Peptides against a protein of PDB entry 3PUK. Designs and how they scored, part 115

Target 1, 227 residues: chain A of PDB entry 3PUK
Amino acid sequence: ERGLKSVVWRKIKTAVFDDCRKEGEWKIMLLDEFTTKLLSSCCKMTDLLEEGITVIENIYKNREPVRQMKALYFISPTPKSVDCFLRDFGSKSEKKYKAAYIYFTDFCPDSLFNKIKASCSKSIRRCKEINISFIPQESQVYTLDVPDAFYYCYSPDPSNASRKEVVMEAMAEQIVTVCATLDENPGVRYKSKPLDNASKLAQLVEKKLEDYYKIDEKGLIKGKTQS

## One batch from the design tools (peptide; made by RFdiffusion4, then SolubleMPNN)

Design b2_p14_5_s3 (from b2_p14_5, 5 letters changed)
Fold by OpenDDE base, seed 4:
Structure b2_p14_5_s3 (fold): chain B 227 residues (1-227), chain A 14 residues (1-14)
Amino acid sequence: as target 1 above (227 residues)
Amino acid sequence: SEIERRKEVEEFFE
């Protein structure tokens, strides 16, 4: 398959499953709201089984300890998800799993990262930030997972200005992750309207693209690509 | 333990 779903799955397989794979080992996988949607969009449970996942669980729910098994956390770098992780490993006597592999769908803020480091670093076998903060819908179409994005972006209420910026930032980040996934550095084009949302978003995307490729995994700055 | 960040890689040893 040449569609975006296939590309996303291949990326997850390489960046997450292959990265922590151990022959004969099964893991429990913890998902949050976003990663549940993400995986649902590009794979089946049978695919996860093939990757050594015995069961998937919702990180937000109370779970019984399975102390003999390692846990694979594929989660977004949000306070809620991180807090749930910390509850699993924050106490030596109350560790829910044997160890943790953490894969964040995006850059984890320093505040959250430091909190993790301070609380349960010894329980973490692997922690990696991957760039996959979008949901593929079609071969060349993806969905941004930003709550109330439409509302805030197009709200004429000035009281929503701050929230609008936050939403646009999140959208820009997710767009960049798509580009990164596809290994593309597109020239950003937009049509401005009275609210100039397109322009603002374009600026954010361009800035983030520059930053990403400047410090990408290869350490190389890529030129603009035709997209 | 290995923590790989986008900007840096940190390793933690037990």
Scores: peptide ipSAE 0.091, ipTM 0.635, DockQ to the pose 0.188
Fold by OpenDDE base, seed 5:
Structure b2_p14_5_s3 (fold): chain B 227 residues (1-227), chain A 14 residues (1-14)
Amino acid sequence: as target 1 above (227 residues)
Amino acid sequence: SEIERRKEVEEFFE
């Protein structure tokens, strides 16, 4: 079995770096909070240099223009990250880089996509949605990026029921991205807890797995594997 | 300029 970190790195290399690679070209890479953690977990700066990245910048920070270089945005499809991108290319006078390659860690909502399309289309050479919205910790351990997941999932307050559902949906989606990354369709296992959160999450994961593989490129539903 | 959406038809920005 391949370590999760290596699998994630290989996925990023294939889906992002190989996709936008141009011989002799160096890019500035823009990262957000999530992708900073993601790359830190599965690669070194030397690895990024080998992929044609000259420097890494935080998308949230004010940055000086480097107009002669293209920028590689590896970011989450969030309003905050998208807004930062838009500020980089929103006007001709404020264009910070020569052009942009955008790779989202997950599906970009239509609202954000349309906003990008309407504002910065001419500056974008490539925009791709990949499916990596988790942090690899160990060979078989990953961390989900769902804000306040712990709070809402374990909240006894009925008023948080709706929010809890949203959180579980997000968690389930990210778990599915792990499965997609590993090209696996595992059987879902969970521990019985005082709260039925694990059961609910398991059901959501199973549903989303089914949906994912039904629309897979192969058009085939993979059989369940032992997890 | 193009966008590749997950499991959707590619769209072009230009």
Scores: peptide ipSAE 0.092, ipTM 0.638, DockQ to the pose 0.190
Fold by OpenDDE base, seed 2:
Structure b2_p14_5_s3 (fold): chain B 227 residues (1-227), chain A 14 residues (1-14)
Amino acid sequence: as target 1 above (227 residues)
Amino acid sequence: SEIERRKEVEEFFE
């Protein structure tokens, strides 16, 4: 039941911790709401210590400066998380840490990325977009982290149509991150429902999977796999 | 020093 958890942890270890690891160096790790849940689902504090993390801090909370230590930001590419990061490095007087390594759980919108680049590029040692936007629960089970997904997807109110599409897009994106993490290109299977939400979601997933593998650096085109 | 953006490595940061 821990297969997916292990895969996710391995992905984080290679994509994040190994990427910025320096021998003998300890970092403070900043997490947001999603990445807190993510790490809690697939590792223990002792695991993080082994990866050179001394303490974990919530990016949303007020924190005391530790100016001699570098910070590892493992955060979602949201305005809230980015704004918190910018407050940490936006000015010399407000600089809380020595430098920053930033790892986004998904593609960061250009608007947010440009904002970061314009305001605190000198403080950033590494910035990387990784593709992990789901919570592993079991060996082959994951939980989507999309707020109010149930409400909007099943709402009969036409005024929620726009939000419903946004939610489905987010869900599809997260499903694709699972596939990417597992290095799979599955055939999408779904159960039809009266509102055809499953069909729409399946279509979005298939489209995004196609896009992902077209841009895969490995240049490998995989056939459909079983998932 | 390096930014990996959409799987492209760019040098925008010191």
Scores: peptide ipSAE 0.092, ipTM 0.650, DockQ to the pose 0.247
Fold by OpenDDE base, seed 1:
Structure b2_p14_5_s3 (fold): chain B 227 residues (1-227), chain A 14 residues (1-14)
Amino acid sequence: as target 1 above (227 residues)
Amino acid sequence: SEIERRKEVEEFFE
């Protein structure tokens, strides 16, 4: 399959599954709400089986311990998801699994990272931050996962101005992750709306793109591309 | 154990 779905899958395969793969080893994979949607959009259960995943579980649900198996946590760096992880490994006597591999869909805030490091470091075999915070729909279509984005961005209430800015920043960050995934540095285009939200979002995206490519892992400055 | 941060900070844990 061609398009954004295949690109996203390739990135997940390389950044997550290839990174923790061991021959003959099966893992339990823990997902949150976002990563459930993400994987369902770009792969099938058969694909996950091929990558050594025996079962997928919801991190929010109460689960029975499987102490002989290692767990792969593919989750968003949120307090809720991190708290669920901490419950699984916070006690030495009541660990849910043998060990943990953690892959965050975005940068994990220092506050959450420090909690993990302080309480569960010995249980973690691998922890990596990847950059995938969007849902691919079609070859050139994706959905942003920003809670209440519609409400705040289109609210005429001036009291929501501060929240609107936070939402726009989150949206801009997710758009940048799409560009990073596609290895593109595009010019930003938008259709103007009555509330002029599109122009503000465009400016945020441009700024964040510049920041991202300045600190690119390869240390290379990429020129602008068309998308 | 290895923890890799986006800012190229790698931390190793036993």
Scores: peptide ipSAE 0.071, ipTM 0.642, DockQ to the pose 0.200

Design b2_p14_5_s4 (from b2_p14_5, 5 letters changed)
Fold by OpenDDE base, seed 1:
Structure b2_p14_5_s4 (fold): chain B 227 residues (1-227), chain A 14 residues (1-14)
Amino acid sequence: as target 1 above (227 residues)
Amino acid sequence: SRIENRKKNEEFFE
């Protein structure tokens, strides 16, 4: 199947499942709210079984220890998700699982990373950041997961101006992850509205795209592509 | 155990 969903799945398969795959080994996978939606949008349970996942658990819920199995944490780099992980491995005597593989959907802040490193480093076999912070819907359609985005972007209250800027930055970051996933550096287009929100967001996206490709691991400057 | 896991997985995505 062609489209954004297949591209996202291929990226997850390569960056996450292939990275920690061992022949004949089954893992428990822990998901948070965002990654649950993400995987639901681009794969089936049968696909996950083929990748060596025996059971999926919600990271926020209390779970029984399965000390003989390794755990794959595919989670967002949030304090809530990280705290749940730390509860699983924070005590040497009461580890929930044999070991952990951690894959973050975005850049993990140094504060959270240092907290993990200080308490659970010996239990972690792999820690990797991937760049997928959007939900694919159709071949050319995706949704962003930014809390209260609608409220702040369309609020006429000037007191919300600072929060509006924060929301727009978060949206821009997620849009850049789409471009990175598609390996594109597009020109940004938008529909004009009574509010200047679209133009502001476009400028933020363009700036962040430039920053992303300047610091790309390949060290190559990618030219603009059509989209 | 396999059947139980399948049920849990189905419930998770519903």
Scores: peptide ipSAE 0.020, ipTM 0.535, DockQ to the pose 0.019
Fold by OpenDDE base, seed 4:
Structure b2_p14_5_s4 (fold): chain B 227 residues (1-227), chain A 14 residues (1-14)
Amino acid sequence: as target 1 above (227 residues)
Amino acid sequence: SRIENRKKNEEFFE
């Protein structure tokens, strides 16, 4: 039993908390909807306290400045979350915090990154993408966060074909983050009937896995592992 | 870290 929750927590601890840890320093942590769910699934508040987090704030809410403290943004690379960050540190606004550490759960699109760069790069002391875009539910089960995935994937309406593709892409990406987290390159299995959705998704996953391992931290293609 | 790399690059080109 792999214990996906524990694996996820260990990864977050290493990639996020250990990465920005400073002895004796406390940070305010800003979470969005996804990361709230993510952390809730794999840790307790006491764990976060041990990692130097004094308080957790919702990034979407208006918050009072705490200018003497640094902020740890653990957020998804979405326009909404990024915009909230920008309001905290944007050039036209007073900084809410002393500095920012940003950890994205996935690749931040260049458009968003450039927006951040243009507005508040001086306030950012760290920016990483940690590739955890799933929520562990059980030891070997995870939940994808793709809005309307079911609807579009199983819609017989051809007008939804484009959206279906987008959804599948997002799902595939999140599955790859699971594999990356587990350091696995699995052989993908699927049930083809009644729809070809599973096949399409499998192909996307395989492609993305290949791409990921080509450009992963090791820079090497990892062989297939047990599924 | 893209931000850090960017900063380093900016410093490099200064």
Scores: peptide ipSAE 0.025, ipTM 0.513, DockQ to the pose 0.118
Fold by OpenDDE base, seed 3:
Structure b2_p14_5_s4 (fold): chain B 227 residues (1-227), chain A 14 residues (1-14)
Amino acid sequence: as target 1 above (227 residues)
Amino acid sequence: SRIENRKKNEEFFE
């Protein structure tokens, strides 16, 4: 199947589930708002069961301890999600699970990572960052999760220019994760009129793609491809 | 490098 959903699922299966899989072992999986949407978009509960997940829990909710089971955290690298994780493992009295496997959907800032290391490093068996920060909608369609993107991109107020740049940067980063997932370094096409938002975004994407493939995981340089 | 940082983070808890 050539659909984006299938590609995303295969990447998650390889990067997350296969990475922490242990024969005969079941795990509890903790999801946040984004990863709930992500998994819902590209898999079924039966798929997760096949990958050794017995139950899915919301990381934001107060949960009862299941101290005999290990937990798989598939979460966004946000202060909110990280804080919830820290509550689960930050103290001996509050330890919810036997151990933790953490998979971030994107790069975790050093500030958050250091907090994790300082408080509960002994409970963590794995910490990995994957590059999936988008939601697949259709075979060739995806959505981005950038708050207030519409407002700032189309704001006529010059005072919002700096915030617009931040939004554009975030959007570009997420688009690059799509390209990385598809193993593509595409020529970026855009329509600039009436606003230059598409042109600016295209430039950011192109620059980030160049940086990404200059030092990819295999140390290879990937030339331009057609997508 | 962001990729290098990710790799370092992955190896930390192994």
Scores: peptide ipSAE 0.024, ipTM 0.542, DockQ to the pose 0.571
Fold by OpenDDE base, seed 5:
Structure b2_p14_5_s4 (fold): chain B 227 residues (1-227), chain A 14 residues (1-14)
Amino acid sequence: as target 1 above (227 residues)
Amino acid sequence: SRIENRKKNEEFFE
């Protein structure tokens, strides 16, 4: 069995680097907080060099223009990351790079997509969603990135019930990205004690898995795999 | 719907 890190790296290599690869071309890669952690978890700088990345930059930081080079944005579909991208390409005079390849770690909301479309469409050579919203830690361990998940999931305050649902939805979505990455539709197992959070999350995951595979590229519902 | 939207997005920027 291949470790989760290797699977994630292979997925990124195929979905991102192979997708935008051009012989002899080097790119600047822009990362946000999540993708920095993601790549750090599953590859080395030498690996990125082999994929045609000359330098990695933080999308949140001010950067000097390198107008002769294309930029590879591997970022989360968040307003913050998108806004940083827009600052790089929002005006003709302020374009920092020759062109952009954008790869989102998850589904980009229509609002953000429309904003990109309206402002920077001519500068974008590629835009894809690769559906990796987790950090691989070990062969069968991953970390979710849901802010304040612990707080809301374990909050005894009824006023946080609505927020808890939002958090669980986000968690479920990220878990589904793991399954998608591994090409699995596992039976969900959970520990029911001491709270029912795990049960609720499991139900959400199962629902989202069903939705994902129902609309899969093959138009087929993938049967459940043994967990 | 999500996958469909992804395809639409990809087609737009191809």
Scores: peptide ipSAE 0.025, ipTM 0.555, DockQ to the pose 0.606; fails the geometry check

Design b2_p14_6_s1 (from b2_p14_6, 8 letters changed)
Fold by OpenDDE base, seed 2:
Formats: structure tokens, sequence, C-alpha cells
Structure b2_p14_6_s1 (fold): chain B 227 residues (1-227), chain A 14 residues (1-14)
């Protein structure tokens, strides 16, 4: 059985590194908080070197320009990360890098995508959305990166109901990325007592899985698997 | 997410 870490790494290698790899070319890789955790969970620095990454930089930090090198942005589709990217390429005279390859860990909202297109499309050599929004821990275990998930899901305050729904939606999205990565359409099992959170999450996951496979360009219709 | 893949490739696959 292949460990989830290995599967995730293989997907990143094929979807990101192989996609933009040019022989003899080194890139600077820009990471945000999530992708730092993601890569740290499934690879070593030596692995990244083998993929043509010479330096890893935090996208949130002020960085010195390296104008002769292309940059690989492996980031979450968040306003913060996108804004940092835009600052790197917003002005022609002050570009931090030679060009950009952008790989989002999930669907980039139209508002952010349009903002990128409008401001720095000429600097972008590749833009791709990949579906990896989880952190692999063990062979069949992963963690979700949803801020304040614990607080909102178990809050007794009715005023947090809307936030709870947002958190549940985010969790469901990340679970679907696991299924997509593993190429599975699992039957969802859960324990709902004493709260109904698990049931709600299961319903969201099932709905999103259906949507995912319907729009899959490969046209693969898979039955439910048990994993 | 895959609905925009073609558009993304057309715009940014250089």
Amino acid sequence: as target 1 above (227 residues)
Amino acid sequence: SYSRRKEIDELFDK
C-alpha cells in the first residue's frame, strides 16, 4: 500500500515540477503557509533540488529580486498570497523575477484570477490549478488546514452558525482533494453523536464528489469505493 | 475546478 505522503509527492511532482521543468533551468520556489506545510510533510529539500528548485522563499516576506531567475509559485488561492504575487510582478521595472509559473493548490476564485490576468499576465508562463488541499500524515491519515475549525464547529453560539457552514464547506473541499489525489470515490462513514457535524460534513463531501466526477475531463465515472 | 482548465491553458500556457 502506497503511503499518502508518497501519493501526494508523486502528484506534486507530475502536476507541478514536471509541468514546468526545463532541462538545466533552476527556479526559485515561493511558498505560503499551507504549501510550506504540505511540502514539508511529503518531501525533503534534496527532493526539491532534484526537481530544479535552488531556493525556497516565503511569499509573505520581503525578498530581494533575483531578476535572472524564473519563479515557481506554489501557493494557495488566497487574497494574501495572490497579493504578494502581484507585488512581485506589478510593475515592469520592479519585477522580482524573470517570469512566473503559478500553481494553485485549489480552485482560484474568479475575482482573484481576474485580478492576476489584468495586472501581470505577461509575466506568467504557466498557471494551473491542482487539487491538493490537505496535509498527509500517515498512509491513510491526513490533516485539514481550516483555520478555527475546532472553535466554530463546536461553538454553542448560534451567531457562529454561518461561520460553521463556511468551515464545513472548506473541510469538504479538502476531503474531495484527497479523493481526487487517490482517484477514489469513497463511501463516507462517520459517527454523528453527539453533534450533527459529521453528518453535515458527509453530505457536503458526497455532493462535492459528485460534482467533481461530473466535470472531470477524463470522463471517468467511478462507483463508490471502500477505503 | 476543471471547467476552467482549458481557459487557463490558453491564457497562460506559453
Scores: peptide ipSAE 0.025, ipTM 0.637, DockQ to the pose 0.641
Fold by OpenDDE base, seed 1:
Structure b2_p14_6_s1 (fold): chain B 227 residues (1-227), chain A 14 residues (1-14)
Amino acid sequence: as target 1 above (227 residues)
Amino acid sequence: SYSRRKEIDELFDK
């Protein structure tokens, strides 16, 4: 198969499902809003069944305990998702599931990570951070998931300047995860607009790319590739 | 940082 969807699925399969796979074992998978969209964009339910997932549950919803089954949490590193996880395993006597495998779609802030370690470390079998914070659409098209991005980036109101910077930072991070997924270190291209948003975003992306390849999992510096 | 991922994996590997 060709295209970004196939690449994303392959990465999820290797980084998440292959990592926690155990022959003959079924898991319950917990998803949040972002990962629901992500998986829906690049796989079918039949694909998940083949990877040992029996049912998918929304992490935000109240769920009945299934204490004999292990749970696979594929979630974004947000306070909301982490809090839901903590409710599942915070009580030693009333855990929702037998154990947890946690895979974050991005860097988990130290504050959230420390909170997990302090309360639920014994219940966790695996905890990994992967870099997939975008939704693949077409072979060369992806969608960023940044709340209110349109509103702040195109707002002429100077009072929104600080919020605009936060949004651009988040967008830049997600673009870098696309590059990481594709194993590319491109030259950044952009089209000029009335607002210098594109130029600012490009600079942020370039900086983050440099940081990523300088301290990636392989510890190697990768040269620039053609865009 | 991205380099922290290895540390996290090792810490919770059971």
Scores: peptide ipSAE 0.032, ipTM 0.642, DockQ to the pose 0.717; fails the geometry check
Fold by OpenDDE base, seed 4:
Structure b2_p14_6_s1 (fold): chain B 227 residues (1-227), chain A 14 residues (1-14)
Amino acid sequence: as target 1 above (227 residues)
Amino acid sequence: SYSRRKEIDELFDK
């Protein structure tokens, strides 16, 4: 009934903005490449202002400290984004902001999480993993953010097999985030080609869906939907 | 990931 963009926005509003909202408080929001695209796809700057964001900053850029302001990091759990965060708060003497609220768009690897824990825990007021790692394009269309996905998935070169697997995993994970966002557990359907890409991806999605619903917020496994 | 809530909570206990 409602477009994917609106669903995504509502999810972000609930999971991120409502979660850290304090009356009368403004925050600086730090975005990376993915979350910039994500928010751009489903909201306007005015919407962010209404959610208490005074300004958005690119996490990858060198930024001047605004030590009186708390920062809302809405970022992907990548080494690059995390490293930028660490640079903001890693030094006790030169913190960029007053405190940090971190919301990852997906599961943060233990290595990155531990790195944050070891160096910046005192600066963090909130850390949460939300499950939105896709870009809504249309009401029922989304875009995966997996670099070189096409190249590796359809490469006939066996030397790319390892990378292909990584890409497939990433794609499957992002598809699961779509399902999670839509609160759906679809029966996975695919059309086979000469390559087993569709079958492999389907298997990964099914597996990850099962895992997700075992550990989702409701703690219940949903039956398959017709999506 | 909701399964990691405990770990996240531990982050703030320090």
Scores: peptide ipSAE 0.024, ipTM 0.613, DockQ to the pose 0.336
Fold by OpenDDE base, seed 3:
Structure b2_p14_6_s1 (fold): chain B 227 residues (1-227), chain A 14 residues (1-14)
Amino acid sequence: as target 1 above (227 residues)
Amino acid sequence: SYSRRKEIDELFDK
């Protein structure tokens, strides 16, 4: 079908649900704040049921164990979400679920990855990074999910300079995931404002796009497209 | 990421 929402759903279906599907098996799906918004934007509960999800749980909440069920973690690669996962499986005697399938919405930092590997690798059946870190709004519109982005980008306080750079990096990374999802390598366009934020962000996006396609699975570098 | 796909699969594909 048409539209960004359908493309995102198709990507999730292929990269996550088809990847871990086992005939006749139901899973509990754990979501964080971002993935809750993501799925709610591009699918219905009935769609998730068709994909073998029996129930959705919030990873941040204290949940009762369901030790007979395998869990599908569709989460952001953040310390908060990873720590919640580790609470579910970190203790050998207190595992909340039978096993875990983990799908990160973006690149998982080595520090977090190693922490997971060291703590509960035996409980993990699959660990994969997918490339969706944005929220589709309309057919050609998306929103970024970067906390306090506006505050730091437009803060007059020089003490926030380092945080501003981190925020811009996160924003640029999310924009790249949109391009990857749409299979596009666009020329970056922006409007200048009193602050040079737009120019800096554009440069970051350009660099990250180049790096992404250089290491693309197809080994191809796409030329600039009109987007 | 594509650059780490092989590593992840080797460690956790069961």
Scores: peptide ipSAE 0.031, ipTM 0.643, DockQ to the pose 0.565

